Peptides against a protein of PDB entry 4BOS. Designs and how they scored, part 12

Target 1, 163 residues: chain A of PDB entry 4BOS
Amino acid sequence: PVLTRTVVPADNSCLFTSVYYVVEGGVLNPACAPEMRRLIAQIVASDPDFYSEAILGKTNQEYCDWIKRDDTWGGAIEISILSKFYQCEICVVDTQTVRIDRFGEDAGYTKRVLLIYDGIHYDPLQRNFPDPDTPPLTIFSSNDDIVLVQALELADEARRRRQ
Target 2, 163 residues: chain A of PDB entry 4BOS as posed
Amino acid sequence: PVLTRTVVPADNSALFTSVYYVVEGGVLNPACAPEMRRLIAQIVASDPDFYSEAILGKTNQEYCDWIKRDDTWGGAIEISILSKFYQCEICVVDTQTVRIDRFGEDAGYTKRVLLIYDGIHYDPLQRNFPDPDTPPLTIFSSNDDIVLVQALELADEARRRRQ

## One batch from the design tools (peptide; made by RFdiffusion4, then SolubleMPNN)

Design b1_p28_3_s4 (from b1_p28_3 with R1V H4V T5S A7E A9K A16V A20L)
Fold by OpenDDE base, seed 5:
Structure b1_p28_3_s4 (fold): chain B 163 residues (1-163), chain A 28 residues (1-28)
Amino acid sequence: as target 1 above (163 residues)
Amino acid sequence: VPAVSEEEKAASRAAVAAALAAAAAAAA
């Protein structure tokens, strides 16, 4: 069993594509971004008290218009929202620091998914099995700490390759 | 380490698909 990286297109929607990939069990669909952007905008718009200008760095309305653009990037705010929406822990391993940022870690979710991040690009992670008839796994138990270790190893290797 | 069942994975995928479809429909 080896944790592997699936490279998604290096477009402005790599975060959304990567999240969609892992939560759908390994489905690559770059066309998912517009719907996910709208989803995030709707959630942000629904709670202007929580998603304040202090958090967003711009007005609630400005953020909603901004995130729905095809050429804007998602980040920590979007990951947090997606974690809550899909009721799963989203673990992002950073190749620059070789550390994992866990979103939703205190929510008590039973599921976790993993992304790898290099500072500008997100890719999804999956576990491949030696048995060719066993499909890759993208949704893990939130108790599976081995996959976190494997993610760190993968990130460390990526760093050495300057990925 | 407990594993996620195939049933749970299928349910998760279905839920995500339904949620995305609902969000798209609500986009006006």
Scores: peptide ipSAE 0.019, ipTM 0.588, DockQ to the pose 0.023
Fold by OpenDDE base, seed 3:
Order: C-alpha cells, then structure tokens, then sequence
Structure b1_p28_3_s4 (fold): chain B 163 residues (1-163), chain A 28 residues (1-28)
C-alpha cells in the first residue's frame, strides 16, 4: 500500500474540499465548500466565549462573515471544528517543516484522516492498494502510526521537489 | 478500517447540533 496525494483545486476552499474528500472516502466535490463554511460560521457564532477575538484575530461576527466568503482560507480553527464535526482526528502533514499537526488527538476518536499542507494549499491523502478492485482508503485507525510515517515521507519528498 | 458510516456522521451532526443549542441557551 502506498500513501498518495490527490490534488484538489486551488480555489481558496482547498481545506474544505480536502476534508470532505477524506471523510467521504475519496469523493472530490469542490462544491462542498459553501455549506462547510456556513457550518463553521454557525459553530463559531454559537460559542463567542471560546471563539474569542484573541483566537479569531477579529470579532466573532467579523470572522463569521469572513469565513463565509468564497475567497478566504481556512486554517487550524476550521480544522479543529471539522474534526469534531466528523468525529475523527485530522492529521495535517506540513511539507515545509515535515511535521504533523494533529487535530482532535485528545478527543478519543478511533479514526483519523490525513491532509498535506504546503503553507498555502491543502490536499487530501489516501492509501492506494495494488488490487485495482480495492478502492483507496482515506480513513485510518487512530492507532495506525504507519500512515503517519508514510505521510512524513511523502512530505519530505515534496519538500525536496521544491528545492 | 471501515470508512465513516452515514450513521456515524449523523451522530456527529447531532452532537454538534446539541452543542450549538446548548450554547444558544447559555447566551440567552
């Protein structure tokens, strides 16, 4: 089995598209972004004490309006929310640092999904199998540390390609 | 490892909805 990257459109909504891809088992649907943005805004609006200006970098209301735009990028806040929404750990491997940031790691989820991030763009990761009749896997056990190693290897390779 | 089932996603959505409702009640 080989961990591979599926390139999604660089349309400012790559995070949402990537998350949707992995949690849906490999469904590429860039049209998912508006609804996911709305969902995040709703969650943020519902908890102004936690999602404070200090965390958001802007007022709660300003953030909600901002994240619903089609040209704004998601980040750690959005990933954290989506991790909770989909009840899975979201692991983001960074090609710049060759490190994995794990979101939802303390929640006790039994499943994890993986994204690759280059400082600007998010893409989903999937495990391909030699059997062509076996579909790629995007949802892994939270105990599967091998996939994390594979993700790091993939990120390191990507970093070297940029050099 | 099986993919996240529709039932699991539904349960997650329900949990989020409940959290939102609780937050809304606290803000009243």
Amino acid sequence: as target 1 above (163 residues)
Amino acid sequence: VPAVSEEEKAASRAAVAAALAAAAAAAA
Scores: peptide ipSAE 0.021, ipTM 0.571, DockQ to the pose 0.017; fails the geometry check
Fold by OpenDDE base, seed 2:
Structure b1_p28_3_s4 (fold): chain B 163 residues (1-163), chain A 28 residues (1-28)
Amino acid sequence: as target 1 above (163 residues)
Amino acid sequence: VPAVSEEEKAASRAAVAAALAAAAAAAA
C-alpha cells in the first residue's frame, strides 16, 4: 500500500475539489466547487454569533458573498468548517515545512482524510493497493498514525522535487 | 484499514445536496 496524490486543477477551487475527492471516496469532480462554496456560505450564515467578524476578518454577509465567488481561495476557516460538517479530521501536510496541520483533532472524530499543500495549491491524498480490484482509500481511521508518517514522507519527497 | 462503503459515499453526496437546498430555501 502506497500513499499517493491526485493532482486537481489549479482553478482557485483546489481546496474544495480536494476535500470533495477524499470525503466522496475518490471522486474527482472539479465542477463541485460552486456547491461546496455555497455549503460553506450556508453554514456561516446560519450561525453569525460563532462566525463573527473577529473569526472571519469581515462581516458574516461579506464573507458569504466572498466565498461564493469562483476566484477566491479557501483556507483554514473553510477547512475547519468542512471538518465539522463531514465529522472527520482533515490533515494537511505542508511540503514547504514537512509538517501536518490537523483540523478537528480535538473533536473525537473516528475518521480522517488527508490533503497535501505546497503553499498555494491543495491536492488530495489516497492509499493505493497492489490488488487492482481493491479501490484506493481516502478515508482513514483517526487512530491510523502510519498514514501520517507516510504523508510526511510524501511531502519530503515533493519538497525535494520542488512540488 | 477501514474501507469506504458506497453507502457512506451516498450519504456524503446527500448531505451536500441537502445543505445546498437549505441555502436556496433560506434565500427565497
Scores: peptide ipSAE 0.019, ipTM 0.576, DockQ to the pose 0.022
Fold by OpenDDE base, seed 4:
Structure b1_p28_3_s4 (fold): chain B 163 residues (1-163), chain A 28 residues (1-28)
Amino acid sequence: as target 1 above (163 residues)
Amino acid sequence: VPAVSEEEKAASRAAVAAALAAAAAAAA
């Protein structure tokens, strides 16, 4: 089994497309972004006390309007929310630092999904199997540290390609 | 491990809603 990257469009919604891909078991649907953005906005709007201006960098309402635009980028706030929504760790391997940021690691989730990030773009990761009849795996056990090592290897390779 | 099912998504939505409701109650 080999961990591989699926390149999604660089259309400002790559985070949402990537998350959708991994939580849906490998379904590439760039059209998922508007609904994903709305989901985030709904969650944020539902708790203005927690999602304060201090956390959002703008008022709750301004954030909700902003995240629903088709040209704004998601980041750590959105990943944290999506981790809670899908009840899984979202592990982001950064090709610039060759490190993994784990979102939801303290929540006790039994599942994890993986993304690769280069500073401006997110892509999903999946494990491919030698058996062509076995579909790629995108959802892993939160105890599967091997997949994290494999993600670091992919990031390191990507870093070397940039140099 | 299977993909997140629609049933699991529904459960997750309910869990989020419950957590937010609890947070709102605590803040009141």
Scores: peptide ipSAE 0.019, ipTM 0.570, DockQ to the pose 0.017; fails the geometry check

Design b1_p28_6_s4
Fold by OpenDDE base, seed 4:
Structure b1_p28_6_s4 (fold): chain B 163 residues (1-163), chain A 28 residues (1-28)
Amino acid sequence: as target 1 above (163 residues)
Amino acid sequence: EEEEERLRRAREEALRVRAALKAAAAAA
């Protein structure tokens, strides 16, 4: 089995498209972003005491309006919320640093999904199997550290290509 | 009622992400 990158559209909603792809088992739906943005906004709006200006960098209301635009994302905030919502660890491998940021790692989730990030774009990762009739795997065991190594290898290769 | 349930679920989710967001903020 080989870990591969599926390139999603660079339409400023790549994070949402990528997350949706992996948590839904490999479904590419570029139209998923509006509802996912609204989901995040709703969660943030529901707890203005926690989601303060200190965390958001703007008022709670301003953030909610901002995240619902079609060209915005905040990164860790959205990923953390989505990790908890989907009850899975979201691992983001960064091609600039060749490091993995693990969201939800302390939550005790049994599932893990992976994204690859280059500083401006997110793509989902999937495991392809030799059998063409076996669909790619996007949801891994949280104990599967081999897939993390494979993700790091992909990131390292990407970094080398930029040199 | 539907909106109230949506907000309830959102509130529960917000509480669940507290630890993760605090950790991320501390690391930033």
Scores: peptide ipSAE 0.067, ipTM 0.621, DockQ to the pose 0.020
Fold by OpenDDE base, seed 2:
Structure b1_p28_6_s4 (fold): chain B 163 residues (1-163), chain A 28 residues (1-28)
Amino acid sequence: as target 1 above (163 residues)
Amino acid sequence: EEEEERLRRAREEALRVRAALKAAAAAA
């Protein structure tokens, strides 16, 4: 089994496409972003006490309008929200620092998904198996620390290749 | 229309998540 990177379109919605890919078991749907943006906006709008201006950097309403735009990038806030929505830990391995940022790590989720980040672009990670009839795995156990090691190795290799 | 239906379901799910998070926070 080898952890591999699936390259998604380098557009302003790469985070959403990547998350959708891993949580749906390896389904590439570049058109998923509008709905996911609306979903995030709905979640944020439903809890103005938690998603305050202090957290968002703008008013709740301004954020909702902002995230629904087709030219705004997702980041840590959106990852946190999507982690909660999909009830899974989202681990982002950074190829620049070779570090993993874990979102939802303290929520007690049993599932873990992985993204790779190069400072600008997000891509999903999947585990491929030697048996061609065994489909790739994108959803891992939250106790699977081996996949984290593999992600770090992949990120380190990417850094060495300046990829 | 299918997209509108998907969006409706997504909104409903978002509300359920909000409710669940609120309940979890209250129980913590």
Scores: peptide ipSAE 0.077, ipTM 0.612, DockQ to the pose 0.020
Fold by OpenDDE base, seed 5:
Structure b1_p28_6_s4 (fold): chain B 163 residues (1-163), chain A 28 residues (1-28)
Amino acid sequence: as target 1 above (163 residues)
Amino acid sequence: EEEEERLRRAREEALRVRAALKAAAAAA
């Protein structure tokens, strides 16, 4: 088995497409972004006391209007919210620093998913199997640290290719 | 119609997430 990346469209919604891909077991749906943006906005709007201006960097309403635009990029806030919503750890490996940023690591989730990030674009990661009849795996055990090592190897190789 | 139903379910889930987050925040 080999960990590989699936290149999703380089649009403003690559984070949402990538998250959707891994949490749905490998379903590529570039049209999922509007719904996911609305989902995030709904969660944020539902608790203005928790999702305060201090956390969002803008008012609750301003954030909700902003995230629903089709030309705004998701980041750490959105990943954190999606981790909580899907009840899984989201691990983002950065190809510039060769480091993994783990979201939801202290929540006690039994599952983890992986994304690869190059500073401007997110892609989902999957484990491919030699048997062509066995579909790729996108949801891993939160105890599977081997997949994290493999992700770091992918990031390190990507960095070396750019140097 | 299918999208509206999915969004309805998502909103219901969002409310459950909100409740959990509020409980966690109160306990922190």
Scores: peptide ipSAE 0.074, ipTM 0.605, DockQ to the pose 0.020
Fold by OpenDDE base, seed 1:
Structure b1_p28_6_s4 (fold): chain B 163 residues (1-163), chain A 28 residues (1-28)
Amino acid sequence: as target 1 above (163 residues)
Amino acid sequence: EEEEERLRRAREEALRVRAALKAAAAAA
């Protein structure tokens, strides 16, 4: 079994597409972004005390309007929200630093999913199996540290390729 | 229609997330 990268479109919504891919077990659906953006806006709007201007860098309302645009980037705050929404740990391996940023690590989730990030673009990661009858795995145990090692190896290789 | 139903469910789940966030903040 090997950990591999599935390249999703670089259309400013790569984070949402990538998250959807891994939480749905390997379903590529770029059309998911508008709904996910609305979902995030709904969650942010529901708790203006937590999602303050200090956290958002803009007013709660301004953020909600901003994130619903089709040309704005998702980042750490969106990943954090999606981790909570899907009740899973989201691990992002960075090819520039060869480090893993973990979201939801202290929430007690039993499952984790993995993304690879190059500083601007997100792609989903999946585990492929030699048996052709066994579909790729995108949802891992939160105790599976082997997949994290494999993700780091993949990121290191990508860095050497300047990818 | 189907999208509206998905959004309805999403809003319900958003409320659960909000509750969890508030609980986490209070526990900190």
Scores: peptide ipSAE 0.069, ipTM 0.607, DockQ to the pose 0.020

Design b1_p28_7_s2
Fold by OpenDDE base, seed 4:
Structure b1_p28_7_s2 (fold): chain B 163 residues (1-163), chain A 28 residues (1-28)
Amino acid sequence: as target 1 above (163 residues)
Amino acid sequence: SAAAAEAARLEAAAAAARAVRAALLASL
């Protein structure tokens, strides 16, 4: 398909690597994770009233210490934070359910990026072009519903391969 | 071409994202 998956390392930081990839226009940098984790921790620490224990499941400080570890997973909370930080919608297509979860959909962002998730691992998605001199696209219009269809197709193909 | 236009949009969007990142980091 035109929309393709770039496999990032299956370390515990795949979410951060994947987000970095798409928001930077296709730059694969597995070493970005420590800074990304620190960034999230800083944002959370800056607003303890919003990022409450009720939301985090632990105290604000405990969460900050936890997310900065190199062996803890990012999830919905982190995606939501990164969506706000990069001012873009983050769309996650799930290969287990063939559904798209949209983070930041109600924020009025004009841009969206896409990740693919299999239940334990995140990878970034990109649109490739026939012209080798034209770089892949990782940042899409929030009005581009075609890319969402392509993501669903990719997820469905992945699901079929597992069956 | 449409592909070239999309590539240009990508570059602009990526630059904007980096600018936002830099601004937010500077304010933290």
Scores: peptide ipSAE 0.020, ipTM 0.558, DockQ to the pose 0.023
Fold by OpenDDE base, seed 5:
Structure b1_p28_7_s2 (fold): chain B 163 residues (1-163), chain A 28 residues (1-28)
Amino acid sequence: as target 1 above (163 residues)
Amino acid sequence: SAAAAEAARLEAAAAAARAVRAALLASL
């Protein structure tokens, strides 16, 4: 089994497209972003005490209006929210630092998904199998540390290609 | 040197970004 990336469009919504891909088991839908942005805004608006200005960097309402725009980028806040919503760890491997940021790691989730990030763009990761009749996996056990090693290897190779 | 100063600034920025991310994760 080999961990590979699926290249999604380099638009302002690549994070949402990538998350949707992995949590839905490998469904590529570049049109998913508006609804996912709305989902984020709905969750944030539902708990203004938790999603405070200190966390958001702006008022709750300002954030909700901002994230629903089609030209704003998602980041750590959105990943954290989506991790909770989908009840899984979201592991982001950074090709610039060759490090993994784990979102939801202390929540006790049994599943994890993986993204690769280059400082600007997000792509989803999947495990392919030698048997062509076996579909790729995008959802892994939270105990599967091998997939994290494979993600680091993939990120290191990507970093080397930029040198 | 200018290169060393720039490297230090980049490293400090990276550390600050990681600290903010860690604090955010701890709050959620």
Scores: peptide ipSAE 0.019, ipTM 0.432, DockQ to the pose 0.037
Fold by OpenDDE base, seed 1:
Structure b1_p28_7_s2 (fold): chain B 163 residues (1-163), chain A 28 residues (1-28)
Amino acid sequence: as target 1 above (163 residues)
Amino acid sequence: SAAAAEAARLEAAAAAARAVRAALLASL
């Protein structure tokens, strides 16, 4: 089995497209972003005490308006929220540092999904199988450390190609 | 200078925000 990336459009919604892809088992839908943005805004708006201005860098209301725009990018806050919402660990392998940032790692989730990040763009990762009748896997066990090693290898290769 | 003081305030605020953000991320 080989871990590979599926290149999603390099638009401002690549994070949302990538998350949707992996949590839905490999469904590519670049049009999913508006709904996911609204979902995040609703969650943030529901708890202004928890999602404070200090965390958001802007007022709760300003953040909600901002994240719903189609030209604003998602980041760590959005990943954390989506991890909690989908009840899975989201692992982001960074090709610039060759490190994995794990979101939701202490929540006790049994499943994890993986993204690859280059400092600007997010793509989803999947495991391909040699058997053509076995579809790619995007949801892994939270104790599958092999997939994390494979993600690091993929990131290292990507870093070398950029240099 | 006034500019230096403002820069220091912004830096302190940014640092505090980053710390709180990190704590939030760890708790989710």
Scores: peptide ipSAE 0.022, ipTM 0.466, DockQ to the pose 0.029
Fold by OpenDDE base, seed 2:
Structure b1_p28_7_s2 (fold): chain B 163 residues (1-163), chain A 28 residues (1-28)
Amino acid sequence: as target 1 above (163 residues)
Amino acid sequence: SAAAAEAARLEAAAAAARAVRAALLASL
Protein backbone atom coordinates (compact mmCIF):
# COMPACT_ATOMS: atom_id res chain seq x y z
CA PRO B 1 0.00 0.00 0.00
CA VAL B 2 1.23 3.44 -1.01
CA LEU B 3 0.08 6.85 0.16
CA THR B 4 -0.62 9.09 -2.80
CA ARG B 5 -1.80 12.61 -3.53
CA THR B 6 -4.88 13.48 -5.55
CA VAL B 7 -4.54 16.93 -7.07
CA VAL B 8 -7.73 18.95 -6.71
CA PRO B 9 -8.38 22.21 -8.58
CA ALA B 10 -6.16 25.09 -7.54
CA ASP B 11 -9.10 27.33 -6.77
CA ASN B 12 -9.78 29.21 -3.55
CA SER B 13 -11.83 26.26 -2.24
CA CYS B 14 -9.15 23.57 -2.32
CA LEU B 15 -9.40 23.03 1.45
CA PHE B 16 -13.10 22.29 1.27
CA THR B 17 -12.76 20.11 -1.82
CA SER B 18 -9.94 18.19 -0.15
CA VAL B 19 -11.81 17.64 3.10
CA TYR B 20 -14.92 16.54 1.23
CA TYR B 21 -12.83 14.11 -0.80
CA VAL B 22 -11.33 12.35 2.21
CA VAL B 23 -14.42 12.25 4.44
CA GLU B 24 -16.57 10.93 1.59
CA GLY B 25 -14.16 8.13 0.79
CA GLY B 26 -12.56 9.55 -2.32
CA VAL B 27 -15.29 11.56 -4.02
CA LEU B 28 -13.94 14.48 -6.01
CA ASN B 29 -16.63 17.15 -6.05
CA PRO B 30 -15.35 20.70 -6.67
CA ALA B 31 -18.95 21.91 -6.42
CA CYS B 32 -19.10 20.99 -2.71
CA ALA B 33 -17.46 24.21 -1.54
CA PRO B 34 -20.50 26.53 -1.34
CA GLU B 35 -22.34 24.11 0.94
CA MET B 36 -19.33 23.56 3.16
CA ARG B 37 -18.72 27.30 3.40
CA ARG B 38 -22.32 27.79 4.46
CA LEU B 39 -22.01 25.00 7.02
CA ILE B 40 -19.02 26.72 8.60
CA ALA B 41 -20.81 30.07 8.56
CA GLN B 42 -23.81 28.51 10.30
CA ILE B 43 -21.65 26.96 13.00
CA VAL B 44 -19.78 30.22 13.58
CA ALA B 45 -22.99 32.24 13.65
CA SER B 46 -24.51 29.85 16.19
CA ASP B 47 -21.86 30.61 18.82
CA PRO B 48 -20.96 34.31 18.73
CA ASP B 49 -19.67 34.15 22.31
CA PHE B 50 -16.88 31.78 21.35
CA TYR B 51 -16.36 32.90 17.77
CA SER B 52 -15.52 36.44 18.76
CA GLU B 53 -13.59 39.08 16.90
CA ALA B 54 -10.52 38.06 18.89
CA ILE B 55 -10.65 34.59 17.35
CA LEU B 56 -11.96 35.47 13.89
CA GLY B 57 -10.00 38.67 13.26
CA LYS B 58 -13.30 40.28 12.27
CA THR B 59 -16.81 40.40 13.68
CA ASN B 60 -18.86 37.22 13.67
CA GLN B 61 -21.16 38.58 10.97
CA GLU B 62 -18.27 39.82 8.84
CA TYR B 63 -16.62 36.42 9.05
CA CYS B 64 -19.79 34.61 8.03
CA ASP B 65 -20.18 36.84 4.99
CA TRP B 66 -16.49 36.49 4.20
CA ILE B 67 -16.24 32.70 4.41
CA LYS B 68 -19.26 32.29 2.13
CA ARG B 69 -17.46 34.11 -0.68
CA ASP B 70 -16.10 31.86 -3.42
CA ASP B 71 -12.68 33.53 -3.36
CA THR B 72 -11.71 33.32 0.32
CA TRP B 73 -9.46 30.68 1.86
CA GLY B 74 -10.10 28.33 4.71
CA GLY B 75 -7.52 27.80 7.43
CA ALA B 76 -6.96 26.37 10.88
CA ILE B 77 -10.28 27.57 12.29
CA GLU B 78 -12.21 25.97 9.44
CA ILE B 79 -10.22 22.74 9.73
CA SER B 80 -10.96 22.60 13.46
CA ILE B 81 -14.65 23.09 12.80
CA LEU B 82 -14.73 20.45 10.08
CA SER B 83 -12.79 18.00 12.25
CA LYS B 84 -15.43 18.17 14.94
CA PHE B 85 -18.32 18.19 12.49
CA TYR B 86 -17.14 15.04 10.72
CA GLN B 87 -15.91 13.52 14.00
CA CYS B 88 -12.44 12.74 12.71
CA GLU B 89 -8.88 13.85 13.23
CA ILE B 90 -7.65 15.95 10.32
CA CYS B 91 -3.91 15.66 9.81
CA VAL B 92 -2.26 18.26 7.59
CA VAL B 93 1.25 17.54 6.40
CA ASP B 94 3.13 20.69 5.43
CA THR B 95 5.61 20.27 2.57
CA GLN B 96 7.45 23.47 3.46
CA THR B 97 8.36 22.31 6.97
CA VAL B 98 7.79 18.54 6.66
CA ARG B 99 5.64 18.61 9.77
CA ILE B 100 2.16 17.37 10.56
CA ASP B 101 -0.41 19.60 12.20
CA ARG B 102 -3.05 17.44 13.84
CA PHE B 103 -6.53 18.82 14.39
CA GLY B 104 -8.74 16.96 16.84
CA GLU B 105 -5.89 14.77 18.08
CA ASP B 106 -7.10 14.89 21.69
CA ALA B 107 -10.82 14.53 20.97
CA GLY B 108 -10.85 10.74 21.04
CA TYR B 109 -11.92 10.20 17.44
CA THR B 110 -11.46 6.73 16.01
CA LYS B 111 -10.86 8.02 12.48
CA ARG B 112 -8.30 10.26 10.82
CA VAL B 113 -7.97 11.78 7.37
CA LEU B 114 -4.94 13.38 5.76
CA LEU B 115 -4.29 16.48 3.70
CA ILE B 116 -1.09 17.78 2.16
CA TYR B 117 -0.40 21.52 2.23
CA ASP B 118 2.29 23.54 0.44
CA GLY B 119 1.63 26.91 2.06
CA ILE B 120 -1.03 27.87 -0.45
CA HIS B 121 -2.80 24.77 -1.78
CA TYR B 122 -4.44 21.78 -0.07
CA ASP B 123 -4.72 18.31 -1.60
CA PRO B 124 -6.17 15.10 -0.17
CA LEU B 125 -4.13 11.98 0.52
CA GLN B 126 -5.21 8.39 -0.06
CA ARG B 127 -3.79 4.91 0.38
CA ASN B 128 -3.65 2.86 -2.81
CA PHE B 129 -3.57 -0.92 -2.67
CA PRO B 130 -1.77 -3.36 -4.97
CA ASP B 131 -5.05 -5.01 -5.88
CA PRO B 132 -6.62 -2.78 -8.53
CA ASP B 133 -10.07 -3.98 -7.48
CA THR B 134 -9.58 -2.62 -3.97
CA PRO B 135 -10.58 1.04 -3.86
CA PRO B 136 -8.22 3.59 -2.30
CA LEU B 137 -8.65 4.34 1.39
CA THR B 138 -9.04 7.92 2.62
CA ILE B 139 -10.25 7.27 6.17
CA PHE B 140 -7.73 5.69 8.52
CA SER B 141 -7.70 4.47 12.09
CA SER B 142 -6.63 7.13 14.56
CA ASN B 143 -4.17 4.51 15.78
CA ASP B 144 -2.55 4.16 12.35
CA ASP B 145 0.69 6.04 12.90
CA ILE B 146 2.28 4.37 9.88
CA VAL B 147 0.17 6.54 7.61
CA LEU B 148 1.61 9.62 9.35
CA VAL B 149 5.13 8.40 8.64
CA GLN B 150 4.16 7.82 5.03
CA ALA B 151 2.71 11.33 4.85
CA LEU B 152 5.97 12.80 6.16
CA GLU B 153 7.91 10.83 3.57
CA LEU B 154 5.61 12.08 0.83
CA ALA B 155 6.01 15.66 2.04
CA ASP B 156 9.79 15.34 2.20
CA GLU B 157 9.87 14.07 -1.37
CA ALA B 158 7.66 16.94 -2.47
CA ARG B 159 9.96 19.44 -0.75
CA ARG B 160 13.03 17.98 -2.42
CA ARG B 161 11.35 18.27 -5.82
CA ARG B 162 10.73 21.99 -5.25
CA GLN B 163 14.20 22.74 -3.86
CA SER A 1 -40.76 22.49 4.65
CA ALA A 2 -37.87 24.80 3.90
CA ALA A 3 -38.26 26.44 7.30
CA ALA A 4 -38.18 23.11 9.10
CA ALA A 5 -35.12 22.02 7.16
CA GLU A 6 -33.35 25.26 8.01
CA ALA A 7 -34.26 24.90 11.67
CA ALA A 8 -32.81 21.40 11.71
CA ARG A 9 -29.62 22.66 10.08
CA LEU A 10 -29.31 25.43 12.63
CA GLU A 11 -29.81 23.02 15.51
CA ALA A 12 -27.14 20.74 14.12
CA ALA A 13 -24.83 23.69 13.60
CA ALA A 14 -25.38 24.88 17.16
CA ALA A 15 -24.53 21.47 18.55
CA ALA A 16 -21.43 21.30 16.39
CA ALA A 17 -20.37 24.78 17.46
CA ARG A 18 -20.64 23.92 21.14
CA ALA A 19 -18.62 20.78 20.59
CA VAL A 20 -15.98 22.68 18.63
CA ARG A 21 -15.72 25.28 21.36
CA ALA A 22 -15.21 22.59 23.97
CA ALA A 23 -12.57 20.86 21.87
CA LEU A 24 -10.70 24.05 21.09
CA LEU A 25 -10.67 25.11 24.72
CA ALA A 26 -9.47 21.69 25.79
CA SER A 27 -6.59 21.88 23.32
CA LEU A 28 -5.25 25.13 24.83
Scores: peptide ipSAE 0.024, ipTM 0.503, DockQ to the pose 0.019

Design b1_p28_8_s2
Fold by OpenDDE base, seed 4:
Structure b1_p28_8_s2 (fold): chain B 163 residues (1-163), chain A 28 residues (1-28)
Amino acid sequence: as target 1 above (163 residues)
Amino acid sequence: SLAARREEAAARARAAAAAAAAAAAAAL
């Protein structure tokens, strides 16, 4: 398929590894997680009024300490933060529901990246080209609806494989 | 690139943090 999945380690930091992969243009670096966790914690700590206990489910400080642990999972809050930080949409296709959750969709970003999620694990998506000398694309136009269709196709195929 | 956007965002964050620290110091 034109849009493909790159499997990253299931080491509790798959979200961070996956985001790093797509925003860096296809660089697989599982060691990026500590820095990205710290980045999120810094952003959260910088605005305790916005990142309140009501949003975080814990105090601002407790969240910052929690997200910096190497065994805690990232989710919607972290994706939202990373979307804002990188100034791009982060589109997550869910293989369980075959639906796409779009983070940053109302922010007017011109770029989007794509992840695939199975309820536990995140992986990055990339577009491969027929020319082997053309590197895969991980950053798409926010107007590229074809890539969203392709992501749904991948999710549907993944769902069928699990049944 | 998104890497460039990250760098820009990080630079803004550092500048804001520095300004906040300076303001806090001036308020003492």
Scores: peptide ipSAE 0.048, ipTM 0.612, DockQ to the pose 0.021
Fold by OpenDDE base, seed 2:
Structure b1_p28_8_s2 (fold): chain B 163 residues (1-163), chain A 28 residues (1-28)
Amino acid sequence: as target 1 above (163 residues)
Amino acid sequence: SLAARREEAAARARAAAAAAAAAAAAAL
């Protein structure tokens, strides 16, 4: 089995497209972004005590208006929210540092999904199987440490190709 | 599946919103 990258469009919604891809089992749908942006805004608006200005860097209302724009990027806050919403770990391997940032690691989730990040763009990761009749896997056990090693290897290869 | 978890989470969020709206209406 080989961990591979699926390149999603380099639009401002690559995080949302990538998360949607992995949590839906490998469905590429760039049109998912408006709905996911609204979902984030709804969650943030529902808990203004937790999602404070200190956390958001702007008022709760300003954040909700900002994240619903089609030209704003998601980041760590959005990943954390989506991890909680989908009840899974979201593991982001960074090709610049060759490290994995794990979101939701302390929540006791049984599943994890993986993204690759180059400092600007997010893409989803999937495991391909040698049997062509077996569809790629995007949802892994949270105990699958092999997939994390494979993600680091993939990130290191990506870094070497860019340098 | 994570899709099923999404649906469950969405249902919980809707229920919480409905409960909050009901509580606000009862205070009036």
Scores: peptide ipSAE 0.048, ipTM 0.621, DockQ to the pose 0.021
Fold by OpenDDE base, seed 3:
Structure b1_p28_8_s2 (fold): chain B 163 residues (1-163), chain A 28 residues (1-28)
Amino acid sequence: as target 1 above (163 residues)
Amino acid sequence: SLAARREEAAARARAAAAAAAAAAAAAL
């Protein structure tokens, strides 16, 4: 089995598209972004004590309005929220540093999904199988450390290619 | 599946909202 990336559109919503892809088992749906942005805003608005200005860098209301815009990028805050929402670890392999940032690692989730990040753009990762009739896997065991090694290898290759 | 977990989370959120609405209505 080989770990590969599926390139999603660079439309400022690549994080949401990528997360949707992996949690839905490999469904590419760029139109998911508005709903996911709203979902995040709803979660943030529901807990202003946790999602404070200190965390958000802006008021809770300002963040909610901002994240619902089509031209604003998701990042660590959004990944953390989505990790909690889907009850899975979200592992982001960075091609610039060849490092994996693990979101939800302390939550005891049994599942993990993987994204690749180049400093600007997010793409989803999937495991392909030799049998063409076996669909790619996007949801892994949180005990599957092999997939993390494969993600690092993929990131290192991307770095060498300046991708 | 993670999709199922999403639906479960959404169902819990809806139930909590319904309970809050019922409590608010009872306070009137």
Scores: peptide ipSAE 0.040, ipTM 0.591, DockQ to the pose 0.020
Fold by OpenDDE base, seed 1:
Structure b1_p28_8_s2 (fold): chain B 163 residues (1-163), chain A 28 residues (1-28)
Amino acid sequence: as target 1 above (163 residues)
Amino acid sequence: SLAARREEAAARARAAAAAAAAAAAAAL
């Protein structure tokens, strides 16, 4: 089995598309972004005490208006929210640093999904199996540390290609 | 798929929103 990436469109919604892909078991749906943006805005709006200006870098309302735009980028805040929403770890492998940022790691989730990030663009990761009739896996056990090693290897390879 | 967990999370969010709305209505 080999960990690979699926390149999603380099639009402003690549994070949302990538998250949707992995949590839905490998479904590419770029049209998911508006709904996911609205979902995030709803969650943020529902808890202004937690999602404070200190967390958001802007007022709660300003953030909600901002994230619902079709041209704004998702980042750590959105990943954290989506991790909580889908009740899974979201592991982001950064090709620039060859490090994994784990979101939801302390929440006790039994599942994890993986994204690869190059400083601008997010793509989803999946495990391909030798049997072509076996569909790729996008949802891993939170105890599967080998997938994290594979992700680091993939990121290191990607970094080398960019150098 | 995490669809079941998503739906569970959404159900919790709806329940919390309903409870908050009920509390707000009771306070008026």
Scores: peptide ipSAE 0.043, ipTM 0.607, DockQ to the pose 0.020

